# Peptides against a protein of PDB entry 2AUS, part 34

Target 1, 323 residues: chain A of PDB entry 2AUS
Amino acid sequence: ADIKREVIVKDDKAETNPKWGFPPDKRPIELHIQYGVINLDKPPGPTSHEVVAWIKRILNLEKAGHGGTLDPKVSGVLPVALERATRVVQALLPAGKEYVALMHLHGDVPEDKIRAVMKEFEGEIIQRPPLRSAVKRRLRTRKVYYIEILEIDGRDVLFRVGVEAGTYIRSLIHHIGLALGVGAHMAELRRTRSGPFKEDETLVTLHDLVDYYHFWKEDGIEEYIRKAIQPMEKAVEHLPKIWIKDSAVAAVAHGANLTVPGIVKLNAGIKKGDLVAIMTLKDELVALGKAMMSTQEMIERSKGIAVDVEKVFMPRDWYPKLW

## One batch from the design tools (peptide; made by RFdiffusion4, then SolubleMPNN)

Design b1_p11_4_s2 (from b1_p11_4, 7 letters changed)
Fold by OpenDDE base, seed 1:
Structure b1_p11_4_s2 (fold): chain B 323 residues (1-323), chain A 11 residues (1-11)
Amino acid sequence: as target 1 above (323 residues)
Amino acid sequence: MKFSKFIDFSK
């Protein structure tokens, strides 16, 4: 999410019609909900699936999905994509995660040794998925981006950890405990970040959602529920983006692949095979797709398939057919 | 150590 990507302009004369589409800030409340993502503070206790079911009930929704499972005992940031935005979770699943964890050591270890050993777990680690994971129990590498020790109190170690998607903090703590020679277990865990979603003013509880929905439905006050729901575009902020001409939007919304002539601007550093967000010039999410070219190829070439469109989000009628 | 002492869940 913190990756500032350079924007390369390919067509500096491209304009957008202000009458077309629905920019994230201009969606009526019903449409905002249809294309929304909640930054939920998941309580400890329920499964992520139970929480999604509750949100569907609270907000009277047909569909919703979450941006990556939290265990029942784990609290914190659970992005929940709503209705038409439900599929945007595919952008969040591979996104980096941050946690705050409480590790309990099974013996006394000097603080200097704790700090030294935990620092060695930054970088590439080998993990075996837990038995409860739907993933085959094959050894796999995962990145630990950083470990920040927040507090050490005897045998209790509070730390922040940034990790690659699908890193198991419980397994990390177990391995740290082994390396310390005394053993350790995960006492507590909270997720503080899931890609672009973090602990900020957008974080809401299930209770907040109940109240905010009530204020809207019973009192006619939409402000609270509007603020509680982020536009689906938030869920793709961490992806490389390609902005397209108004004339290309309807074709992509119909499931056509993005061709090079449709590109107005794009992020630097796109590689072939990357997941990319196709955006309008009004920063509306049209689709997710697989880059078929690098950024450089998309600049240099006059023709060809730039993006293989995998998931369309934008309705087909927001932009006129101009082909 | 209670985890709730270190994380302000109200933010």
Scores: peptide ipSAE 0.011, ipTM 0.547, DockQ to the pose 0.039
Fold by OpenDDE base, seed 3:
Structure b1_p11_4_s2 (fold): chain B 323 residues (1-323), chain A 11 residues (1-11)
Amino acid sequence: as target 1 above (323 residues)
Amino acid sequence: MKFSKFIDFSK
């Protein structure tokens, strides 16, 4: 999420009509909710699905979805996409995750050895998905981006870990325990990050949502519920972006593929097959799609399909048909 | 007073 992506401008004269669309900062509260994502602090105890059901009840919503399951006992960052934004969670599934974990060792190990061995688990690791996962139980590599030991107290090791999506921290801890020769298990786990969503001022509880909804509905105070809900565009901040002409927006909103002439600017480093966010010049999310060209091909070519549009978010009427 | 203090999500 923190990778600054260079922006390459293809059309420096492209303007946007301020009367078209609804920029993330200019949505009425009802529309903001319809295109919202909550950075939820999931409590320990309930399933991620139960928590989503409670949010739907609290906020009187028809649809919601979460940005990657947390086990019942696992707390912390659970992005919950609302209503029209529900499908944006697909952008969060492949996103990197951070956790704080408590590992309990089954024997005494010198602190220097703990530190040395845990450092060796930075980089590529081999994992097998647990039996309970919907994922085929094949051996696979996963990246551990970093391990930061926060505290060592005898047999208890508190650490922060940044990982590739679908890395199992329980399995990592098991392998660390094996490498230490004493064995280990995961005592506690909290997710502190899911792509662009982290522990910050946007993190809210279920109790906060109840209060904020009450303040809006009973007292007419929108401020709290507005702050508690992030625009859906936040859920795609970590993706490479392609910004399109106003004249291309309605076509993409109708599910047409993005062609090269529609591109105004784009991020560097897009590869064929990458998930990309198609944006307006007002930073509104139009759609998610699969890049059919690299950044370089999108610059050099005058025509062709740049993005295979997979998921449209923008309503069809926010921008006029200009074809 | 927080209104939510009366809501038990453990049920």
Scores: peptide ipSAE 0.011, ipTM 0.562, DockQ to the pose 0.504
Fold by OpenDDE base, seed 4:
Structure b1_p11_4_s2 (fold): chain B 323 residues (1-323), chain A 11 residues (1-11)
Amino acid sequence: as target 1 above (323 residues)
Amino acid sequence: MKFSKFIDFSK
């Protein structure tokens, strides 16, 4: 998620009309909620689905979805996309995750050996999904991007781990325990990151949401609920972006594929088949789609389908039809 | 008093 992507400008003269659209920071509160994502601190105990159902009740919403299941016992970062933003979760499902885990060893192991063995689990690992997973139980590779040991207290090992989506930390800990020769289990797990969503000032509890919604509805104070909800554009920060002309926005918002002439600027390193975010020049999310060209092809070609539009988010009326 | 204190999310 922290990959700084170069921005290549194709049309440096392209301007945007300030009267069109609703930039993320300029949405009325009701519209902000309809295009919102909550960085929820999921409590331990409830399922991710139960928590989504509670958010819908608290905020009086028809639709919501989460950016990747946390097990009932697992706490921490659960992005919850609201209303018209609900489908943005598809951008978060494949995103990298970070956890803080407490591993309990079943025997005494020298600290140096713990550190050495855990370092060997950085990189590609082979995992089988747990029995309770809806995922087909095939052996698969997953990336462990990093393991950072935070604390070792006898048999308790607190560590931070960055992983590819769908890496099972419980299985990782089990295999670390086997490699240490004493066995281990996962005592505690907290998710500290899901793509662009982290443990930061945007992290809110269910209790915060209840209070903030009350302050808005009963006291007329929208500040807290506004701050508790992130714009849906936050949920695509980790994706490669393509910024389009104002004249192309309405067409894409109607479900038309993005053609090369509509591109103003784009991130470097887009490959054919990548999930990309189509943005306005005001950084509004228009749609998600599949890149049909590389960045290089989108620069060199004068015509053709650049992005196969899969999911439209922007309303059809935010920008005028200019065709 | 926080309004949230009246909401039990454990149920």
Scores: peptide ipSAE 0.008, ipTM 0.517, DockQ to the pose 0.498
Fold by OpenDDE base, seed 5:
Structure b1_p11_4_s2 (fold): chain B 323 residues (1-323), chain A 11 residues (1-11)
Amino acid sequence: as target 1 above (323 residues)
Amino acid sequence: MKFSKFIDFSK
């Protein structure tokens, strides 16, 4: 998520009408909720589905979805997309994850050996999904981006780990225990990051949501519930972006593919087949789609389909039809 | 629930 992507400007004269659309920070509270994502601190105990059902009850919502399952016993960062933003969770499924884990060793191991062996698990690892996963139990490679040992207390090892989506920390700990020669198990696990969502001032509990909704509905104070809900655009911050002309927005909002003439600016390093976010010049999410060209092809070409539009988020009436 | 055995990462 922290990859600073260069922005290449294709049309430096492109202006945007301030009367069109609803920029993320200027949405009325009802509209902000309709296009919102909660950075939820999931408690241990309930399933991710039960927590989503509770949020729907608390906030009086028809629809919501989560950005990646946490096991019942696992706490921490669970992005929950609301109402019209529900489908944005698909941008979060492939995003990297961070965890803090407590590993318990089944025997005594010198600290230097623990540190040396855990460092060998950085990079590519081979995993088999657990029996309870919806994923076919085929051996697959996964990336461990980093392992940071926080504390070693006898047989207890507290560590931070950054991983590719769908890496199983329980399986990682089991393999570390085998490599140490004594065996190990996962005692505790917390997710500290899911793509752009992390443990920060935006992290809220279910209790916070109850209180903040009450302050809005009974006391007329919208400030707390507004801060507790992030705009849906937060859920795509880690994706490569393409910014489009005002004249192209309504067409894309109607489900038309993005053509090269509609591009104002774009991130460097887009490859054919990448998931991209199509944005207005006011940083509003119009749609998600598949890149049909590289960044270089989108710069050099005068025409053609740049993005195959898969999912529209923006309402059709926020921008006028200019075609 | 304070995980009493986790370093309070809230500091």
Scores: peptide ipSAE 0.011, ipTM 0.532, DockQ to the pose 0.039

Design b1_p11_4_s3 (from b1_p11_4, 6 letters changed)
Fold by OpenDDE base, seed 2:
Structure b1_p11_4_s3 (fold): chain B 323 residues (1-323), chain A 11 residues (1-11)
Amino acid sequence: as target 1 above (323 residues)
Amino acid sequence: LKFKEFIDFSK
């Protein structure tokens, strides 16, 4: 998620009309909620689906969705996309995750051996999804980006781990325990990151949401609930972006594919088949789509379909039809 | 019921 992407400008003279659209920082509170994502601190106990249902009740919402299931016993970062933003979770599902885990060893192992063996699990690992997973139980490779041992206390090992989406930490700990020769199990797990969402000042509890909704509805104080909800654009910060001219926004908002003449600027390193975010010049999310060209092809070509638009977020009326 | 129980338990 922290990949800095170079921005290539195709049209340095392209301007945007300040009267059109609703930039993420200028949405009225009701519209901000309709296009919002909560960085929820999921408590241990409830399922991710129960927590989403509770948020809908607290905030009086029709729809919401989460950016990747946490097991009932697992706490921490659960992005919850609201109302019109609900489908932005598709951008978060493939995003990397970070966890802090407590591993309990079933025997005594020298600390130096623990450290050496855990370091060997950095990189590519073979996993089979657990029985309780809705995912097909085929063997699959997953990336472990890093393992950082925080503390070792006898048989208890506290560690931070960065992983590819859909890596099962319980399975990782089981394999570490086998490699150590004594066996191990996952005692505790907290998710500390899900793509662009992390443990920071934006992390809120279910109690915070109850209180902040009350302050808004009963006292007319919007500031707390506004701060507790992130704009949907936060959920696409980790994606490669393509910024389009004002005259292309309404067409894309109507579900038209993005053509090359609509592009003002774009990130470097887009490949054909990548998930990309189509943005206005005011950094508003118009749509998610599949790149049909590389960055280089989008620069060199004068025409053609650049992005196959898969999901529109922006309302059709925020920008005028200019064709 | 579970939501009320959760809010009441977490207070």
Scores: peptide ipSAE 0.007, ipTM 0.596, DockQ to the pose 0.098
Fold by OpenDDE base, seed 5:
Structure b1_p11_4_s3 (fold): chain B 323 residues (1-323), chain A 11 residues (1-11)
Amino acid sequence: as target 1 above (323 residues)
Amino acid sequence: LKFKEFIDFSK
């Protein structure tokens, strides 16, 4: 999520009409909720599905979805996309994750050996999904981006770990324990990051949501519930972006593929097959799609399909039809 | 890149 992507401008004269659309920071509260994502602090105990059901009940919502399952016993960052934003979770599923884990060793190991062995687990690891996973139990590689030991207290090792999506921390800890020769198990786990969502001022509890909804509905104070819900655009911050002309927005909102003439600016390093976010010049999410060209091809070509549009988010009426 | 292959045989 912290990868700074260069922005290449293709049309430096492209302007946007301020009367069209609803920028993420200027949505009426009801519309903000309809296109919202909650950075939820999931408590330990409930399933991710139960928590989503509770949020729907608290906020009187028809639809919601989560950005990747946390086990019942696991707490922390659970992005919950609301209503019309529900499908934005597809951008979060492949995103990197961070956890803080407590590993308990089944024997005494010198601290220097713990540090040395854990450092050897940075990089590519081979995992088998656990029995309870809906994923076919095929051996697969996963990236461990970093391991940071926070504290060692005898047999207890507290560490931060950044991982590729679908890395099992319980399995990682089991393997570290085997490599140490004493065995180990996962005592505690908290997710501290899911793509662009992290432990920050936007992290809210279920209790916060109850209170903030009450303040809005009973007291007419919308400020708290507005701050507790992030715009859906936050859920795509980690994706490469393509910004389009006002004249292309309505076509894409109707499900038309993005063609090269519609592009105003784009991120560097887009490859064919990448998931990309199509944005307005006001940083509104129009759609998610599959890149059909590289960044270089989108710059050099005058015509062709740049993005195969897979999922539209923007309503069809926010921008006029200009075709 | 040291590929550590671990087969989780946890029954």
Scores: peptide ipSAE 0.000, ipTM 0.392, DockQ to the pose 0.013
Fold by OpenDDE base, seed 3:
Structure b1_p11_4_s3 (fold): chain B 323 residues (1-323), chain A 11 residues (1-11)
Amino acid sequence: as target 1 above (323 residues)
Amino acid sequence: LKFKEFIDFSK
């Protein structure tokens, strides 16, 4: 998520009409909610699905979805996409995640050995998904991006860990325990990051949402609920982006594939098959799609399908048909 | 328990 992507400009003369669309910062509160994502602090106890159902009730919503399951006992960052934004969770499922974990060792191990062995688990690890996962129980490689030991107290090891999507921290801790020779289990787990969503000023509780909705509906104060909901564009910050001409927006919003002539600017390093966000020149999310070309091919070619459009978010009427 | 109480206060 923290990878700064270079922006390559193809058309430096392309302008956008300020009367078209609804930039993330200019959405009326109702529209902001319709295209919103909550950075929820999920409490321990409920399932991620129960929490989503409660958010729907609290905010009087028809539809919502979460950016990746947390176990009932696991707290912390749960992105919840609302209404028209619900499908943006597709961008968050493959995103890297960070956790703070408490590992309990089943025997005494010198601190130097704990530190040394845990450092060896940075990089590629082999995991088998747990029985309860909807994922086929095949051995798979996962990346551990970093392990930061926060505290060691006898047999208790508190650590921060950055991982590839679908890395099981419980399994990581089990393997660390085996490598230490004493065994270990996961005592506690909190998710501190899910892609662009982290523990920051945007993190809100279910309690906050109740209060903020009340302030809006009963007192006419929209500020709190507006601040508690992030624009759906936040949920795609970590994706490579392609910015398109105003004349291409309505076509993509109708589900047409993005062709090379529609591209104004794009991120470097797009590969064929990558999930990409198609953006307006006002940084509005039009659609998610699969890159059919590399960045280089999109620069060099004058024509062809650049992106196979998979999920449209933008309403069809925000931009005029210019074809 | 805390969440049941929380839901009951939101009625």
Scores: peptide ipSAE 0.009, ipTM 0.575, DockQ to the pose 0.116
Fold by OpenDDE base, seed 1:
Structure b1_p11_4_s3 (fold): chain B 323 residues (1-323), chain A 11 residues (1-11)
Amino acid sequence: as target 1 above (323 residues)
Amino acid sequence: LKFKEFIDFSK
């Protein structure tokens, strides 16, 4: 998620009208909620779906969705996209995840051996999805980006792990235990990161949301609920971005594909088939789409479909039709 | 274990 992407400017003379759109920092509170994502600290106990239902009830929402299931017993970072932002979770599902896990070993193993074996699990691993997963139980590769051992206390191993989306930490721990020769199980698990969402000042509990909503509705204090909800644009920070002309925004908001002439600037390293975020020059999310060209093709070509628009977020009326 | 502290910081 921390991939620094170079920004290539295609049109350095492109200006934006400050009267058009609603930049993330300038949304009225109701509009901010409509285009919001909560960085929820999911408690242990409830399902991710139950927690989403509770958020909908607390905040009086019609729609919400989560950025990737946490098991009932698993706590931590659960991005919950609200209302008109609900489908932004599609950007978060494929995003990398970080966890802190407690592994309990079923026998005594020297610390040096624990460290050596766990380091061998960095990189590509073969996993079978658990029975409870709606995913077909086919063997698949997954990336373990890093394993950081935080503490070893006898048979208890606390570690941080960065993984590709849909890596099963329970299965990883089981395989580590087998490689150690004694067996192991996952005692505790917390998710500490989901793409751009991490444990920071934006992390809020269900209790916080109850209180902050009360302060807004009963006391007229918007500050707390405003801070508790991130703009939907946060949920696409990890994606490659394409910034478009004001004249192209309304067309894309109506579901038109992005053509090359509409591009003002873009991230380097976009490949054909990549999920990309189409942004205004004011960093407003217009749409998600599939890149039909590479970054280089989008620079070199004068015409053609750059992005196949899959999901529009921006209302059709935020920018004028200029076609 | 630092994990209990880490869980308790989220309460």
Scores: peptide ipSAE 0.008, ipTM 0.562, DockQ to the pose 0.045

Design b1_p11_4_s4 (from b1_p11_4, 7 letters changed)
Fold by OpenDDE base, seed 5:
Structure b1_p11_4_s4 (fold): chain B 323 residues (1-323), chain A 11 residues (1-11)
Amino acid sequence: as target 1 above (323 residues)
Amino acid sequence: MKFFKEIDFSK
């Protein structure tokens, strides 16, 4: 995530043992896959569930999960968390999304009016979930962070839009069409971002995964499959982080709550109730949890529960028990 | 590098 969070150091003398754990960049290929997330370019046609099932078959995996459903007709960024990383998708579900959409207008509208009206849809909007949504169809607010018009060709409007999680672009386009007075529909949609995952060099196709797995298994070349899979730590880059002492890692890995004495450094701006990532000093994800204190309280207090640990990712044996 | 507006992608 492009948000630079300030890092506050609580213990500047805290060291880490290089023999303990497996830093994200130093995992053996099998372990890298077990703690991996694919930045998949989902093709149009299949469901997100079908694509996850195909990835499991291609890579010979027992478990995988996706970071937020794309409709069958929608292409683009679908984070797929693998094996032991599968539950990291919980960090991606609430994350902001970006799309490129093609809106088709049902009448002629001057370009200046299109630009003016679309700009008014930046900010808070009221939406009703579509009929096919598993979410109760009550009105709710959603934030549109930005709208960038890329091209206008007669009745076709290509635009980039950044939105809060669970904003329906089809509904947004319908409301824009109503505000323009002519009506509109969504002709095409591609997701270009899901939290920390975007269209970059890490974006891979299903075809790429087939080839890269073959190169590894048949030719002994692991480089391609290694690059095609991101470490699970990528999936929490957008979260506020708390870095802990080596002596606290095994306790948290066993499901113990993080106490204030275990904190070495932390991001500024943590509030009580925030989802936080608990990290080692080697930037390994230990767990996700709920902050029970603010950043300021975690600095000022000598004791107490800092994080209620909700989901452990790290194996219990990567760090020794030091209690 | 297009400056992506600081979007709180955690919300």
Scores: peptide ipSAE 0.007, ipTM 0.466, DockQ to the pose 0.021
Fold by OpenDDE base, seed 4:
Structure b1_p11_4_s4 (fold): chain B 323 residues (1-323), chain A 11 residues (1-11)
Amino acid sequence: as target 1 above (323 residues)
Amino acid sequence: MKFFKEIDFSK
């Protein structure tokens, strides 16, 4: 399950003007696309970059980016951030991932031994990035959050695995195979989660996008393309949040750092150095930034820089300048 | 349903 973050209210009297901004559920279709993220079911075969290029062509977009590379042969959840939302992928790159993997064993192993050994791989593991990785091939620790064996059929082991970003499932399977004494390889891999994006009703294919764009452009039916694109706010659901006053929104949208007086409510458990999402009281993403204070410091202090704003998403004109 | 431990997918 996902962690629940408590919401601490600092200003219980703070109201928001309903005329300001564009809440995620109330964006006109063109604006929704400009601030959208597709939960794409990446097919096996193409690179993640090729798929992004195809989405740009299908939807007539100038820019898009993906929330973390899937290898060509790997299918499943590839978040694709669109247009003005393109840089929200920076919230998704470090996010945890889930996969369903098929491991093929190179010898016969009793099921009880498979289950026991795979359980030992929950927690911290030492990995070396593959040769083909752009990442420096230094030994590093990674967290395996959980392993759930779904099916064992002789030498084929189907399992779900939750992992820290940049855990290599192929390397995990290789090490499991070594620990079993028979060796193993990764037969199949599907990504079923990338941060807040899951294999759910929001998952769409490239074919769906072609059809849904056609229904919008040729038939005037917006419903399908609207549902196929998630608001950019979806891409930050896994982050700790800070909600700000209407009077602070325009300043942050202009690139000003968030100061403590601008905070209305915030999640518990923010630490200095954490990536945080700055939200309006209408749950609109204003910016991403680095927490310069803990939650406790943001409550106790009357002044100071709470968040170093690294990336603004909200247009400067959605909220008035109130200073 | 195994109670999956609460996981922080932000890290």
Scores: peptide ipSAE 0.369, ipTM 0.799, DockQ to the pose 0.019
Fold by OpenDDE base, seed 2:
Structure b1_p11_4_s4 (fold): chain B 323 residues (1-323), chain A 11 residues (1-11)
Amino acid sequence: as target 1 above (323 residues)
Amino acid sequence: MKFFKEIDFSK
């Protein structure tokens, strides 16, 4: 299950003006696209970069970016952030991932031994990045959150695996094969999760996007393309959040750091140095930033910089300047 | 009930 973060209220009297901003559910279609993220089912074959280039062509976009590279042969969940939302992918790159993998063993191994050895790979593992990775080939620790064996058919092992960002499933399978004594390789891989994006009703194909864009442009039907694109706020659901006063929104949207008096409510468990999402009281993403205080310090202190604002998403004019 | 260990997918 996903971690539930408690919400601590600092100002229970704080209200928001309904005339200001554009809540995720109330954006006109063009604005929804400008601040959108697609939960794409990446087909096997193309690179993640080629798929992003296709989405830009299909939807007539200037900019887009993806929430973490899938190898050409790997299918499944590829979040693609659009236009003004393009840089929200920085919240998704460090996010945990889930995969379904088919491992082929190079020899016969009793099922009980397969199950026992694969369970030992839950927790911290030492990995070396593959040769084709842009990541420096230094040994690094990565966390395997869980391994769930789905099926064992002779030498074929189908399993679900939850992992820390930048865990290489191909390397994991290689090490499992070594521990089994027979060797193994990755036959198939599908990504089933990238942070808040899962295999759910929001997952769409490139073909769906072609059809849905056509229905909008030629037939005037917005429903399909609106549903196929998630609001950028979806891409930060997994982050700890800080909700701010209406009077603080325009300052943060101009790139000012968030100070303690601007905080209305916040998640528990924020640590200094954590990536946090700064939200309005209407659950609109204002900015991403680095926490300069813990949750406890943000509660106890009356003043100081709570968040160093790294990336603004909200337009400067959605909220009035109230200072 | 599979006790799915609570996972922080932000880290």
Scores: peptide ipSAE 0.310, ipTM 0.778, DockQ to the pose 0.018
Fold by OpenDDE base, seed 3:
Structure b1_p11_4_s4 (fold): chain B 323 residues (1-323), chain A 11 residues (1-11)
Amino acid sequence: as target 1 above (323 residues)
Amino acid sequence: MKFFKEIDFSK
């Protein structure tokens, strides 16, 4: 999410009409909600699905979806995409995650040994998904990007961990415990990050949402509910982007594949098969799609399908048909 | 505090 991707400009003369579309900062409150994502602080206790159902009730929504399941006992960052934005969770499911975990050791281990062994778990680890997972129970490699020990108190180890999507912290802790020779279990877990969503000023509770919705509906104060909801574009910040001409926007919004002539600028390092966000020149999310070319191919070629459009978000009428 | 190591959270 924090990787600044280089932007390569293909057409430096391309302009955008300010009358077309609805940039994230210019959406009326109702439209902002329709294309919104909540950075929810999920409480411990309820399932992620129950929490999504409560948000739908609180905000009087027809549809919502979450950016990756947290277990009932797990608290913290749960992105909840709203209404028309609901399917933007597709961008968040594969995104890296950060957690703070409390590991309880089943025996006494010197602190130096704890630190040394936990450091060895940075990098590639082999995991088997738990029985309750909808994922086939095949052994798979996962990346542990970092482990930061925050505190060691006897047999209790508090640590921050950054992981590839679908890394099971419970299984990581089990393997650390085995490597320490005493065994271990996960006592507590909080998710502190899900892709671009983190513990920051955008993090809100279910209680905050109740109050903020009340302030809007009863008192006419939209400021709080507006701040509590992020634009759907936030949910794609971590993806490589392709910015398109105004003349290409309506076609993509109708589900047409993006062709090379429609590209104004793009991020470096796109590979064939990557999930990419197709953006307007006003940083509006048009669609998600699969790159059919590398960045280099998109630069060098004059024609061809650059992106296979998988999911359109933008309404068909925000930009005129210019074809 | 820059606690965010440059992590490719897209992978």
Scores: peptide ipSAE 0.010, ipTM 0.495, DockQ to the pose 0.022

